# Designs tried in a protein design run: peptides against a protein of PDB entry 1BH9. Part 108

Target 1, 89 residues: chain A of PDB entry 1BH9
Amino acid sequence: FSEEQLNRYEMYRRSAFPKAAIKRLIQSITGTSVSQNVVIAMSGISKVFVGEVVEEALDVCEKWGEMPPLQPKHMREAVRRLKSKGQIP

## One batch from the design tools (peptide; made by RFdiffusion4, then SolubleMPNN)

Design b2_p28_4_s4 (from b2_p28_4, 19 letters changed)
Fold by OpenDDE base, seed 1:
Parts: structure tokens; C-alpha cells; sequence
Structure b2_p28_4_s4 (fold): chain B 89 residues (1-89), chain A 28 residues (1-28)
């Protein structure tokens, strides 16, 4: 990895969703309380998902000749592309 | 579907996190 790639990876690695937010998210969908382990698992899954989307969004931003910070339009396009690639069901 | 609900929720949450991450990256 280049220094820049390492820096991005480190920032990604350190990033995490607040447990409370994940818990509320799941509960809003399931309508029931969830265990701590479920929150942890979903937090991990969410982190991976966000990482993939952000990576794609950065690529989109670059390809569009734009500069960070990422905007919703980059995220939307990223998701579209990932779905097209079959990386997101 | 449940999947779509989760995806939508994650997307919305991801936007906020991505914005913050992007700002941090811009400082590097």
C-alpha cells in the first residue's frame, strides 16, 4: 500500500458505528430488542458494507473529477455501481 | 423486503459516517 492507502485504511479501521445507533436501527426493523452479540455482529457487517461503499464512492468522486468530501451523490452512485457489479445484492 | 429495509437504513447511516470519514481523509 502507498502511504495514502495506509492512511485511508487506518481511518477506516478506526471508524465504527455507535452501538446505540446500530441497536436502534435493528430494533426499528425487527420491532424487538436485540442482544449485544447481535449488535456487535451487525456493527461488523455494517462496517464492512460502509467500507466498500466509501471505497467505491471515492472512486466515483475521482472519476467525476471532483474532490472530497464525499457527497450523497457519490454514495448513491457507489451503491448503484456495487449492485451492478454484484457486490451488493 | 427486510433486506431492502436494512440496506436503506445502512445507506442512510453510512452517509453520515462517510461524510465524517471523508473530512478526516481530506485533512491528510
Amino acid sequence: as target 1 above (89 residues)
Amino acid sequence: SVREQIEKALFELSLKEAEELSRKLAEI
Scores: peptide ipSAE 0.046, ipTM 0.514, DockQ to the pose 0.476
Fold by OpenDDE base, seed 5:
Structure b2_p28_4_s4 (fold): chain B 89 residues (1-89), chain A 28 residues (1-28)
Amino acid sequence: as target 1 above (89 residues)
Amino acid sequence: SVREQIEKALFELSLKEAEELSRKLAEI
């Protein structure tokens, strides 16, 4: 692993969605309140999902010969690539 | 679908997180 990869992982590891945001998201979909445990579980799942997308987006950015910060176009392309690879539905 | 709703919402959140992470990484 390169130092950059390790640093990127560390930054990712330290990041997390606010519980309130996750709770609101779930409730907007379900139409009802959810338990704290559900919020915790979904927070973890969401983090993994975002992590995969961000990692792919960084690769896209690099392959396009561009420099950070990541832009929406990188994220969109990342999602398309991950879907193509079957890594996300 | 529920899946699409989740993906869309997470995508929007991921954009915000990606921008933040990108800024942090640029400082390294």
Scores: peptide ipSAE 0.106, ipTM 0.586, DockQ to the pose 0.491
Fold by OpenDDE base, seed 2:
Structure b2_p28_4_s4 (fold): chain B 89 residues (1-89), chain A 28 residues (1-28)
Amino acid sequence: as target 1 above (89 residues)
Amino acid sequence: SVREQIEKALFELSLKEAEELSRKLAEI
């Protein structure tokens, strides 16, 4: 994991999650408008989830003796492990 | 339920975002 890649990941982590997509998604399901606070909360939860998946995937990659970039197989295994740990649905 | 639908949808969206992040990391 290069310093540049780590820096890029940190930049993403510090950035705002795409709230517009979250808002549209929720509204499409509920059929009603959603407050900004609800969108912010859901975006925050989603952001944390993204971080956990990526971090777990990096761990998987390392444990398999492989080097970045992350591949779909790492992401799939990460999700499986997180589900097994009860950290994600 | 509505709650379950939202949870599932957010899960799927978040996975896509995670994949996007991984792709960005792969670019460098």
Scores: peptide ipSAE 0.290, ipTM 0.769, DockQ to the pose 0.663
Fold by OpenDDE base, seed 3:
Structure b2_p28_4_s4 (fold): chain B 89 residues (1-89), chain A 28 residues (1-28)
Amino acid sequence: as target 1 above (89 residues)
Amino acid sequence: SVREQIEKALFELSLKEAEELSRKLAEI
């Protein structure tokens, strides 16, 4: 890790989606109540996904010669690139 | 579709997390 990478991953590690938000999101999609275990699992999956997208978006931002904070355009391009690489379905 | 809903939701959540992350990084 570079110092910058370490800092990003440390902050990433300290961040988390609130369980209530994840629960509400899932229930909104499924239309049914979900168990605590499902919320935990989805929280983990979501965090991994977000981490990958954010990392790619930072790379996009840099390649475009721009500075943080990340904007929707960086996130959209990141997702596109990750799909192109086969890292995201 | 369910997939589209999940993707949209995760995208929105990702933006919020990115903003928080950016703020925290600026404090280092």
Scores: peptide ipSAE 0.045, ipTM 0.505, DockQ to the pose 0.457

Design b2_p28_5_s1 (from b2_p28_5, 13 letters changed)
Fold by OpenDDE base, seed 5:
Structure b2_p28_5_s1 (fold): chain B 89 residues (1-89), chain A 28 residues (1-28)
Amino acid sequence: as target 1 above (89 residues)
Amino acid sequence: SEVEKKILEALFELSLEEAERFAKEYFS
């Protein structure tokens, strides 16, 4: 990341996550109500996933000798690599 | 556990959507 990108990423990381969607998602799987703290924790995990995917995509873009913007092909390759490494489900 | 696995997989799918939005907004 450039300094500007890092600052934007930090701002994004500190921002609210779609907690309602996460809550509904978890509850649909567990069949029971989920506490706010659990939703917050799961939101944290989700944000980690976001960071890993984006960072890997940037690495893919660079390794392919290409310049931004990130393209769908970079994101797809990033996901493939991260799954191969066991870093994402 | 299987439940945890399903949750993580679902969270990842949601995260992937967020990653796409993030990439478009900050890395375009």
Scores: peptide ipSAE 0.478, ipTM 0.869, DockQ to the pose 0.620
Fold by OpenDDE base, seed 4:
Structure b2_p28_5_s1 (fold): chain B 89 residues (1-89), chain A 28 residues (1-28)
Amino acid sequence: as target 1 above (89 residues)
Amino acid sequence: SEVEKKILEALFELSLEEAERFAKEYFS
């Protein structure tokens, strides 16, 4: 990340995450209601995933000698690499 | 566990959508 990118990422990290969507997602899997604390914890994990994917995608973009904005091809390659590294499910 | 695995996988899928939105909004 550049300094500007890092600042923007920090802003995102501090922002609200779609808790409702996460809650629905978890409940669809567990078949029961989940607490706010669980949703918050899962939101944290999700934000980590986002950060890892975007960071990797930026790295891909740079290594390919390309400039932002990030494109789907960068995101796809990022996911592939992260899975290969065992850093994401 | 199987449930935990499913949750993490689903969370990741959701995170991918968020990552796309984040990239568009903050790195365009």
Scores: peptide ipSAE 0.485, ipTM 0.873, DockQ to the pose 0.610
Fold by OpenDDE base, seed 3:
Structure b2_p28_5_s1 (fold): chain B 89 residues (1-89), chain A 28 residues (1-28)
Amino acid sequence: as target 1 above (89 residues)
Amino acid sequence: SEVEKKILEALFELSLEEAERFAKEYFS
């Protein structure tokens, strides 16, 4: 991938996840409101998940001797590998 | 707890959707 794509990837990985969506998601499960600190923490976890999945998918793509763009098969394999490592649920 | 597991799983599913969108947008 290009330097531009790498830069965008790093910026995205370091950015916060949509807090509103995270809050709604948690509240839909708990049935009650959650604090801002909890939303921030969960947002951080989500960001880590995205970064790990994308990074692993890029590695899969490279190891398979293929070139971008990332395809669903790369994402699926990345998830499988990360789960086997215990890095994602 | 079961609630915590459900939250993590849901967060992961949401993250997967975002990862897919990101990959499509920036690596196409």
Scores: peptide ipSAE 0.471, ipTM 0.865, DockQ to the pose 0.657
Fold by OpenDDE base, seed 1:
Structure b2_p28_5_s1 (fold): chain B 89 residues (1-89), chain A 28 residues (1-28)
Amino acid sequence: as target 1 above (89 residues)
Amino acid sequence: SEVEKKILEALFELSLEEAERFAKEYFS
C-alpha cells in the first residue's frame, strides 16, 4: 500500500459493514435469531477477510508486474492463494 | 462445528463482494 492507500484502507476498516446482510445470512443458516454481539463479531471477521483478500490481491498484482487498479483476476488469484495457505475458508 | 463452518464460508462469500467494491473504489 501507498500511504494514501493505507489511509483509505484504514478508513474502510473503521467504517460500518453491512450488518443487516450479515444478520440475515447467519439467521438463514442457524434458523434462529442472532444477537447484536454475534453480528458485530461476524462483521469483524468479514472485515478481516476483506482486508486479507485485498492485501493478497495487491501482492499478486505486484508479483505479476502489473499496476493498479486491481482486476478480477487479481482477486481470484488472491483467493486461491489464501485458500491454499489455509487462511480463508 | 459444521454450522460454524457454513457461516464462515458464507461470510467469506459476502466479504468477497465487499472486497471487490472496496478494490474498485479505493484501488482503481
Scores: peptide ipSAE 0.467, ipTM 0.865, DockQ to the pose 0.623

Design b2_p28_5_s2 (from b2_p28_5, 12 letters changed)
Fold by OpenDDE base, seed 3:
Structure b2_p28_5_s2 (fold): chain B 89 residues (1-89), chain A 28 residues (1-28)
Amino acid sequence: as target 1 above (89 residues)
Amino acid sequence: SETEEKIVKALFELSLKEAEEFAKKLFS
């Protein structure tokens, strides 16, 4: 990463995941209102998933001897590998 | 439970979309 890319990465990692979308998603499934704490918890978990997928995709890209930006094939392979490792559902 | 599984799967799908957007922003 360049300094600017690293900065953008860190800023994203520190930012909150879309809570409103998560709240709507959960309520759509449960049919009942969801507490703020549950939304916060799920937001944190989702953020971790995002980070793991992107980091794995970067690793895939590197292992394949390719250069950024990430392509759909890198993301697909990342998900496959993470599922294989039991790190994501 | 089935409800929990649905939530986990849905959140994962949402996370994948967010990851794609993040990746694009990261290298823009």
Scores: peptide ipSAE 0.441, ipTM 0.844, DockQ to the pose 0.720
Fold by OpenDDE base, seed 1:
Structure b2_p28_5_s2 (fold): chain B 89 residues (1-89), chain A 28 residues (1-28)
Amino acid sequence: as target 1 above (89 residues)
Amino acid sequence: SETEEKIVKALFELSLKEAEEFAKKLFS
């Protein structure tokens, strides 16, 4: 990462996840309203997942001897690896 | 539960989309 990229990365990791989308998603499944605390919790978990996927994808990119930016193939492989590790469903 | 499983899977899919956007932003 460049300094700018690192900064953007850290800012994202500290920023809030799209809570509204998560709320709607959960409600669409449960059919009922969901508490703010549940949304916050799920948002946090989702945010962690995002970070893990991107970090794994970066690792994949590096291990393949390729240069950024990340490509769909890196993301797909990252997901596969994380599933294999039991880190994601 | 089944509902929880559905939520987890759905959140995962949503997270993947967000990850893609994040990745694009990182290198834009």
Scores: peptide ipSAE 0.450, ipTM 0.847, DockQ to the pose 0.706
Fold by OpenDDE base, seed 4:
Structure b2_p28_5_s2 (fold): chain B 89 residues (1-89), chain A 28 residues (1-28)
Amino acid sequence: as target 1 above (89 residues)
Amino acid sequence: SETEEKIVKALFELSLKEAEEFAKKLFS
């Protein structure tokens, strides 16, 4: 990462996950309304997922001796690895 | 529970899409 990229990364990490989308998703599964607190909690978890995937993808990219930006193949491999580690569903 | 598992999996799928978008923004 450049310093600018790192800053953007950290800004994203600190930003809220799309709550509306999370709410709709949960309600589509439960069939009932979901509280704001639940949405917040789930948003936090989702944000962690994003972070884990991106971090793993960056690691994949580096280990493959490749340079950013991240490509679909890095993301796919990241997901595979994280699933293997039991870190993501 | 089964419901919780469904939620987690669905949230992860959504998160993957977000991750892809974020990755693009990160290196733009």
Scores: peptide ipSAE 0.452, ipTM 0.848, DockQ to the pose 0.674
Fold by OpenDDE base, seed 2:
Structure b2_p28_5_s2 (fold): chain B 89 residues (1-89), chain A 28 residues (1-28)
Amino acid sequence: as target 1 above (89 residues)
Amino acid sequence: SETEEKIVKALFELSLKEAEEFAKKLFS
């Protein structure tokens, strides 16, 4: 990471995850309204998923001896590895 | 439960899309 990239990464980690989409998604599955607290909790979990995937993808990119930006192949491999570790569904 | 599993998996898929967008912004 450059200093700018690290700063953007940290800013993202501190920012709120999009809640509206999560609320709609949950409600589409349950068929009922969902509380703000549930949305907040699920948003937090989603944020963790994002962080873990990106970090793993960066690791994949590095281990493959490649340079950023991340490509779809890095993301796919990251997901595969995280699933294998039981870290993500 | 099956409902919970569906929610988790759906949220994961949504998160993957967000991760891809974030990655693009990160290296832009």
Scores: peptide ipSAE 0.448, ipTM 0.846, DockQ to the pose 0.690

Design b2_p28_5_s3 (from b2_p28_5, 13 letters changed)
Fold by OpenDDE base, seed 2:
Structure b2_p28_5_s3 (fold): chain B 89 residues (1-89), chain A 28 residues (1-28)
Amino acid sequence: as target 1 above (89 residues)
Amino acid sequence: SEVEEKIQKALFELSLEEAERFAQELFS
């Protein structure tokens, strides 16, 4: 990461996740209302997933001897690797 | 449970979409 990219990364980590979308998603599956605390918890988990995928994709990009920005192929490979490691569903 | 699995899968799919947007933002 450049200094600017690192700053944007840190800002994103500290920013709010799309809680409204998460709430709607969970409610569509359960068929019932979900508490704010549940949405907050699920938002936190989702944020972790985002970070892990991006970090793994950056590793893939580097190992393939390529330069950023990340491409769909890096994201797909990252997901495959993380699933095999049991780090993401 | 089945419900938990569906939620986890759905959240992951949503997270992937966010990850792609985030990756784009990082290098914009």
Scores: peptide ipSAE 0.462, ipTM 0.849, DockQ to the pose 0.694
Fold by OpenDDE base, seed 4:
Structure b2_p28_5_s3 (fold): chain B 89 residues (1-89), chain A 28 residues (1-28)
Amino acid sequence: as target 1 above (89 residues)
Amino acid sequence: SEVEEKIQKALFELSLEEAERFAQELFS
């Protein structure tokens, strides 16, 4: 990352994940209301996952001898690798 | 549990969408 990119990355990591969407998603599955704490926890996990995917994608990009910006192929490969490593479902 | 797995999978899919947005944001 460049300094600016790192800053953006950190800002994103500090920002709120779409809690409303998370809440709706969970409730659609559970069929009942979800506590704020659960939403926060799930949002946090999701946000961490986002970072992991992007970081893996950057690694893929680099290993392929390519330069940012990330392309869909990098993201797809990142997901594949993370699944292979058992780091994501 | 099955419910937890479903939630995990769903959150994963949602997060993937966000990851793509994030990636674009980082390099905008």
Scores: peptide ipSAE 0.461, ipTM 0.849, DockQ to the pose 0.711
Fold by OpenDDE base, seed 1:
Structure b2_p28_5_s3 (fold): chain B 89 residues (1-89), chain A 28 residues (1-28)
Amino acid sequence: as target 1 above (89 residues)
Amino acid sequence: SEVEEKIQKALFELSLEEAERFAQELFS
């Protein structure tokens, strides 16, 4: 990462995850209202996951000897690797 | 539980979409 990219990365990690989308998603499955605390918890987990996927994708990109920006193939491989490591479902 | 699994899968997919958007934002 450049300093600018690192800054954007950290800013994103500190920012709120799409809570509204998560709330709607959970409610669509449960069929009932979801507490704010549950949404916050799930949002936090999701945000961490996003970071892990991107970091893994960056590692993939580097290991493949390629340069950014990240491409869908890097994201797909990242997910595959994280699944194999048991870090994601 | 079944509900938890459904939620996990859905959140996973949502997070992947968000990750892709994030990746694009990082290098924009």
Scores: peptide ipSAE 0.458, ipTM 0.848, DockQ to the pose 0.736
Fold by OpenDDE base, seed 3:
Structure b2_p28_5_s3 (fold): chain B 89 residues (1-89), chain A 28 residues (1-28)
Amino acid sequence: as target 1 above (89 residues)
Amino acid sequence: SEVEEKIQKALFELSLEEAERFAQELFS
């Protein structure tokens, strides 16, 4: 990462909150309104997943001896590894 | 429960989409 990229990465991890999307998603499944606290909790979980996937994908990219940007193959392998580790569903 | 599983799966898929978008943003 360049310094700029690292900054963007850290800022995203700390501030990401897809509240609207998560609220719509949950409500589409339950068919009822969802409380703000539930949305906040789910947003936090989503943010953690995003961070873990990206970090793992970067590790995959490096271990494969490749350079950024991340490609779909890195993301797929990252997910596979994280599932195997029990870190993501 | 079934509802919980659906939420979990959907949330995971949403997270993957966000991860992919973010990955592209990082190196844009």
Scores: peptide ipSAE 0.446, ipTM 0.842, DockQ to the pose 0.659

Design b2_p28_5_s4 (from b2_p28_5, 15 letters changed)
Fold by OpenDDE base, seed 3:
Structure b2_p28_5_s4 (fold): chain B 89 residues (1-89), chain A 28 residues (1-28)
Amino acid sequence: as target 1 above (89 residues)
Amino acid sequence: SEVDEKITRAMFEMSLEEAGRFAKELFS
């Protein structure tokens, strides 16, 4: 790995939704302020959700006989499949 | 986690710039 490749790997491994962005999003929906614990919980839930979609997208990519990186078409199909299986609304 | 690892590896081969464009395409 080059140093840049290692940096990318670490950035994605440690990636998380920014607290400020999550807080603003929740507050825009609820119309009121939320606690830091709510922000932390929602951040974690959001990451898990994204992870499940990406995992399904990787499966789609493989089943279509294609190679990474993932493309929007894989993500869209992943969401469709997860919805059909009742795993997401 | 294993899920995080899969996410990481799926995006690893992309440049930071490409990843940014991809994210923007998905969420904008």
Scores: peptide ipSAE 0.021, ipTM 0.500, DockQ to the pose 0.054
Fold by OpenDDE base, seed 1:
Structure b2_p28_5_s4 (fold): chain B 89 residues (1-89), chain A 28 residues (1-28)
Amino acid sequence: as target 1 above (89 residues)
Amino acid sequence: SEVDEKITRAMFEMSLEEAGRFAKELFS
């Protein structure tokens, strides 16, 4: 990995959705309180999802001959491609 | 990846019973 790739990986690895926010979001949907394990699971899934979108966006950026930081157009194209691949709904 | 593995492990720390309850609540 390049230094930049390593930096991105470290940022991703250290990042986390606030558990309280995730809990509130889930509870707003389910209408009931949820356990810590549920929050952990959903937080993890969300993190992976965001990571995959960002990874795709970076790929788009590179393929377009552009450099970070990512722009909205990269994110939009990433989502489109992931949908096309069936990786996201 | 290592990150994915850690996340996967965390996901499966949930008991089947708890997962079932959550699924029922979410998809009812």
Scores: peptide ipSAE 0.023, ipTM 0.505, DockQ to the pose 0.030
Fold by OpenDDE base, seed 2:
Structure b2_p28_5_s4 (fold): chain B 89 residues (1-89), chain A 28 residues (1-28)
Amino acid sequence: as target 1 above (89 residues)
Amino acid sequence: SEVDEKITRAMFEMSLEEAGRFAKELFS
């Protein structure tokens, strides 16, 4: 991988699921503070969600006869398909 | 895991700008 790719990966790793953001999101919904364990659990669930979307998006990309990198159109179609399958709301 | 591998690959391939635009559109 190029230096640029590695840097991008690192940025994503740092910013994808920061605990503070997850905590704030949960608390905005529940209206109360949440424990560290809840934040960890939700972070894990979020990662699984992203993983499922990416997997579907890669399938979309392939089925459309296109080459990487994934584009927003693949991600949007992936979400649509997952919704139609009832895998995500 | 397979999921982790695919996530990693996507992170390397998609630009930050593209990812940002997608995220904004998805959650708007």
Scores: peptide ipSAE 0.023, ipTM 0.531, DockQ to the pose 0.056
Fold by OpenDDE base, seed 4:
Structure b2_p28_5_s4 (fold): chain B 89 residues (1-89), chain A 28 residues (1-28)
Amino acid sequence: as target 1 above (89 residues)
Amino acid sequence: SEVDEKITRAMFEMSLEEAGRFAKELFS
């Protein structure tokens, strides 16, 4: 990566899954407080999930004979396919 | 990791704002 690319990457990485936001999201869903370890675990799981969706979306894009960048339609189709495969609920 | 590579690639293909809008739509 160029220096500029690295900077963008770091900004995205830092902004994508902030601990506080993840904690609030989980607590919003569960209706109760969660431990720091739960937040850490969920952050990791979320990253893996995003990665899997993106990977599938790239495959969709390719199979549709289209070129990056990914579009929302690729992401939505990826999710549908992953659900169909039973890879995600 | 492979997952990290895919995520990294996506970050340069889609803006944070676009990703956020998609996420909101998906989980709303």
Scores: peptide ipSAE 0.021, ipTM 0.520, DockQ to the pose 0.056

Design b2_p28_6_s1 (from b2_p28_6, 10 letters changed)
Fold by OpenDDE base, seed 4:
Structure b2_p28_6_s1 (fold): chain B 89 residues (1-89), chain A 28 residues (1-28)
Amino acid sequence: as target 1 above (89 residues)
Amino acid sequence: SLDEALQRLFELILEALEAGTLSELLEV
């Protein structure tokens, strides 16, 4: 990765999902209230998940000889590759 | 279940990433 690509990846790695939004999303799916610890855990897992996808997308972008910013096509290809590797569902 | 919730969350994240709208889901 170029330094610029790494910096962009780190930006996403440093990002966080809002607790309230995650809680509401979970509750909308489960139909019941969830604990703070569950929200924290799922938020953390989601953060790692985003990082893995973005990292793969940056790799795709570089392999295609293209420059940032990431485009939808990079994300779609990243998802395809990660699914093929069995790294994401 | 929580497993189903997590799967749905991942799907929503993937949709946002592919649409270039993930920033709308993140805290500033």
Scores: peptide ipSAE 0.398, ipTM 0.825, DockQ to the pose 0.717
Fold by OpenDDE base, seed 2:
Structure b2_p28_6_s1 (fold): chain B 89 residues (1-89), chain A 28 residues (1-28)
Amino acid sequence: as target 1 above (89 residues)
Amino acid sequence: SLDEALQRLFELILEALEAGTLSELLEV
C-alpha cells in the first residue's frame, strides 16, 4: 500500500460517528433522553459493525481480482454476503 | 427501544456504505 492509502486508513481508524447525531437518532426513536454512556456504546458497536462490513468488502475486492480502494459495488456485495450468512440483519 | 435505534442506525450505515458516502457520517 502507498503512503497515501495508509494515511487514509489512519484517518478512517481515528474517525467516529458524531455523538450528537447518534444521540438525536436514539432519542427520536425512544422518545426519551439517553446517557452519554449509551451514546458511546452505540458509537462503538456501530464502528465494529462497519469494520465487519469493510472486512467482507476487502475479501470481495480481492476475490474479484481488484485492488483498493473499496468501491460501492464491493460494499453492496459484502452486505449481500453477510446477510446470506446471517452475520448482519 | 434501544434495539430499534441500533437497527435503524445500522440501516443508515449500510445505505451510506453502499452509496460510498460513509465519510459524510464520520468526523475525524
Scores: peptide ipSAE 0.408, ipTM 0.828, DockQ to the pose 0.836
Fold by OpenDDE base, seed 1:
Structure b2_p28_6_s1 (fold): chain B 89 residues (1-89), chain A 28 residues (1-28)
Amino acid sequence: as target 1 above (89 residues)
Amino acid sequence: SLDEALQRLFELILEALEAGTLSELLEV
């Protein structure tokens, strides 16, 4: 992995989704107001999801013998693999 | 439902990753 890719991964690991943005997104989908607990849960799950996808995508890129930066195909393949492993829905 | 919301959220995150815009959705 390139230093840049590792740095991005670290940023994703250290970052969080803004509560207000998550709340608005959920409410736009459900059409109803959501509780703080729902926002917290969704935010946490999203954070984990991002971390897993990025980690898997980096692994895919490396195993395919390709160089950074990550491309859409790496992300799609990462999600496919994670689903097949039962790590994400 | 919340299940649908989670699924859509994952899709949106993936789209952002593919577009290289996820950082715009995050706060550090």
Scores: peptide ipSAE 0.411, ipTM 0.829, DockQ to the pose 0.723
Fold by OpenDDE base, seed 3:
Structure b2_p28_6_s1 (fold): chain B 89 residues (1-89), chain A 28 residues (1-28)
Amino acid sequence: as target 1 above (89 residues)
Amino acid sequence: SLDEALQRLFELILEALEAGTLSELLEV
């Protein structure tokens, strides 16, 4: 895939994961207050996780002969493929 | 636990990516 394509989605991922939102989500799940370190760690891991899915989705999009931006159908196919490969649960 | 939180977070992210609503998920 293109590095330019990846960079655009990296920018999207960075803007989509505000610390306050991640903190709220974690606290909703755990029912307790979480530290900044936990928020930073989980935010970073989540961004890597999204990156893995997006990379696969870009490959799907390319193989289907389609142009960005990625659509839900590319994401769904990417998830299917990654699960098939045992790369995500 | 943090392990449960991370697992649930990943599941929510996958659902949001498939729906094209990742930013909406994180704002809730």
Scores: peptide ipSAE 0.375, ipTM 0.813, DockQ to the pose 0.426

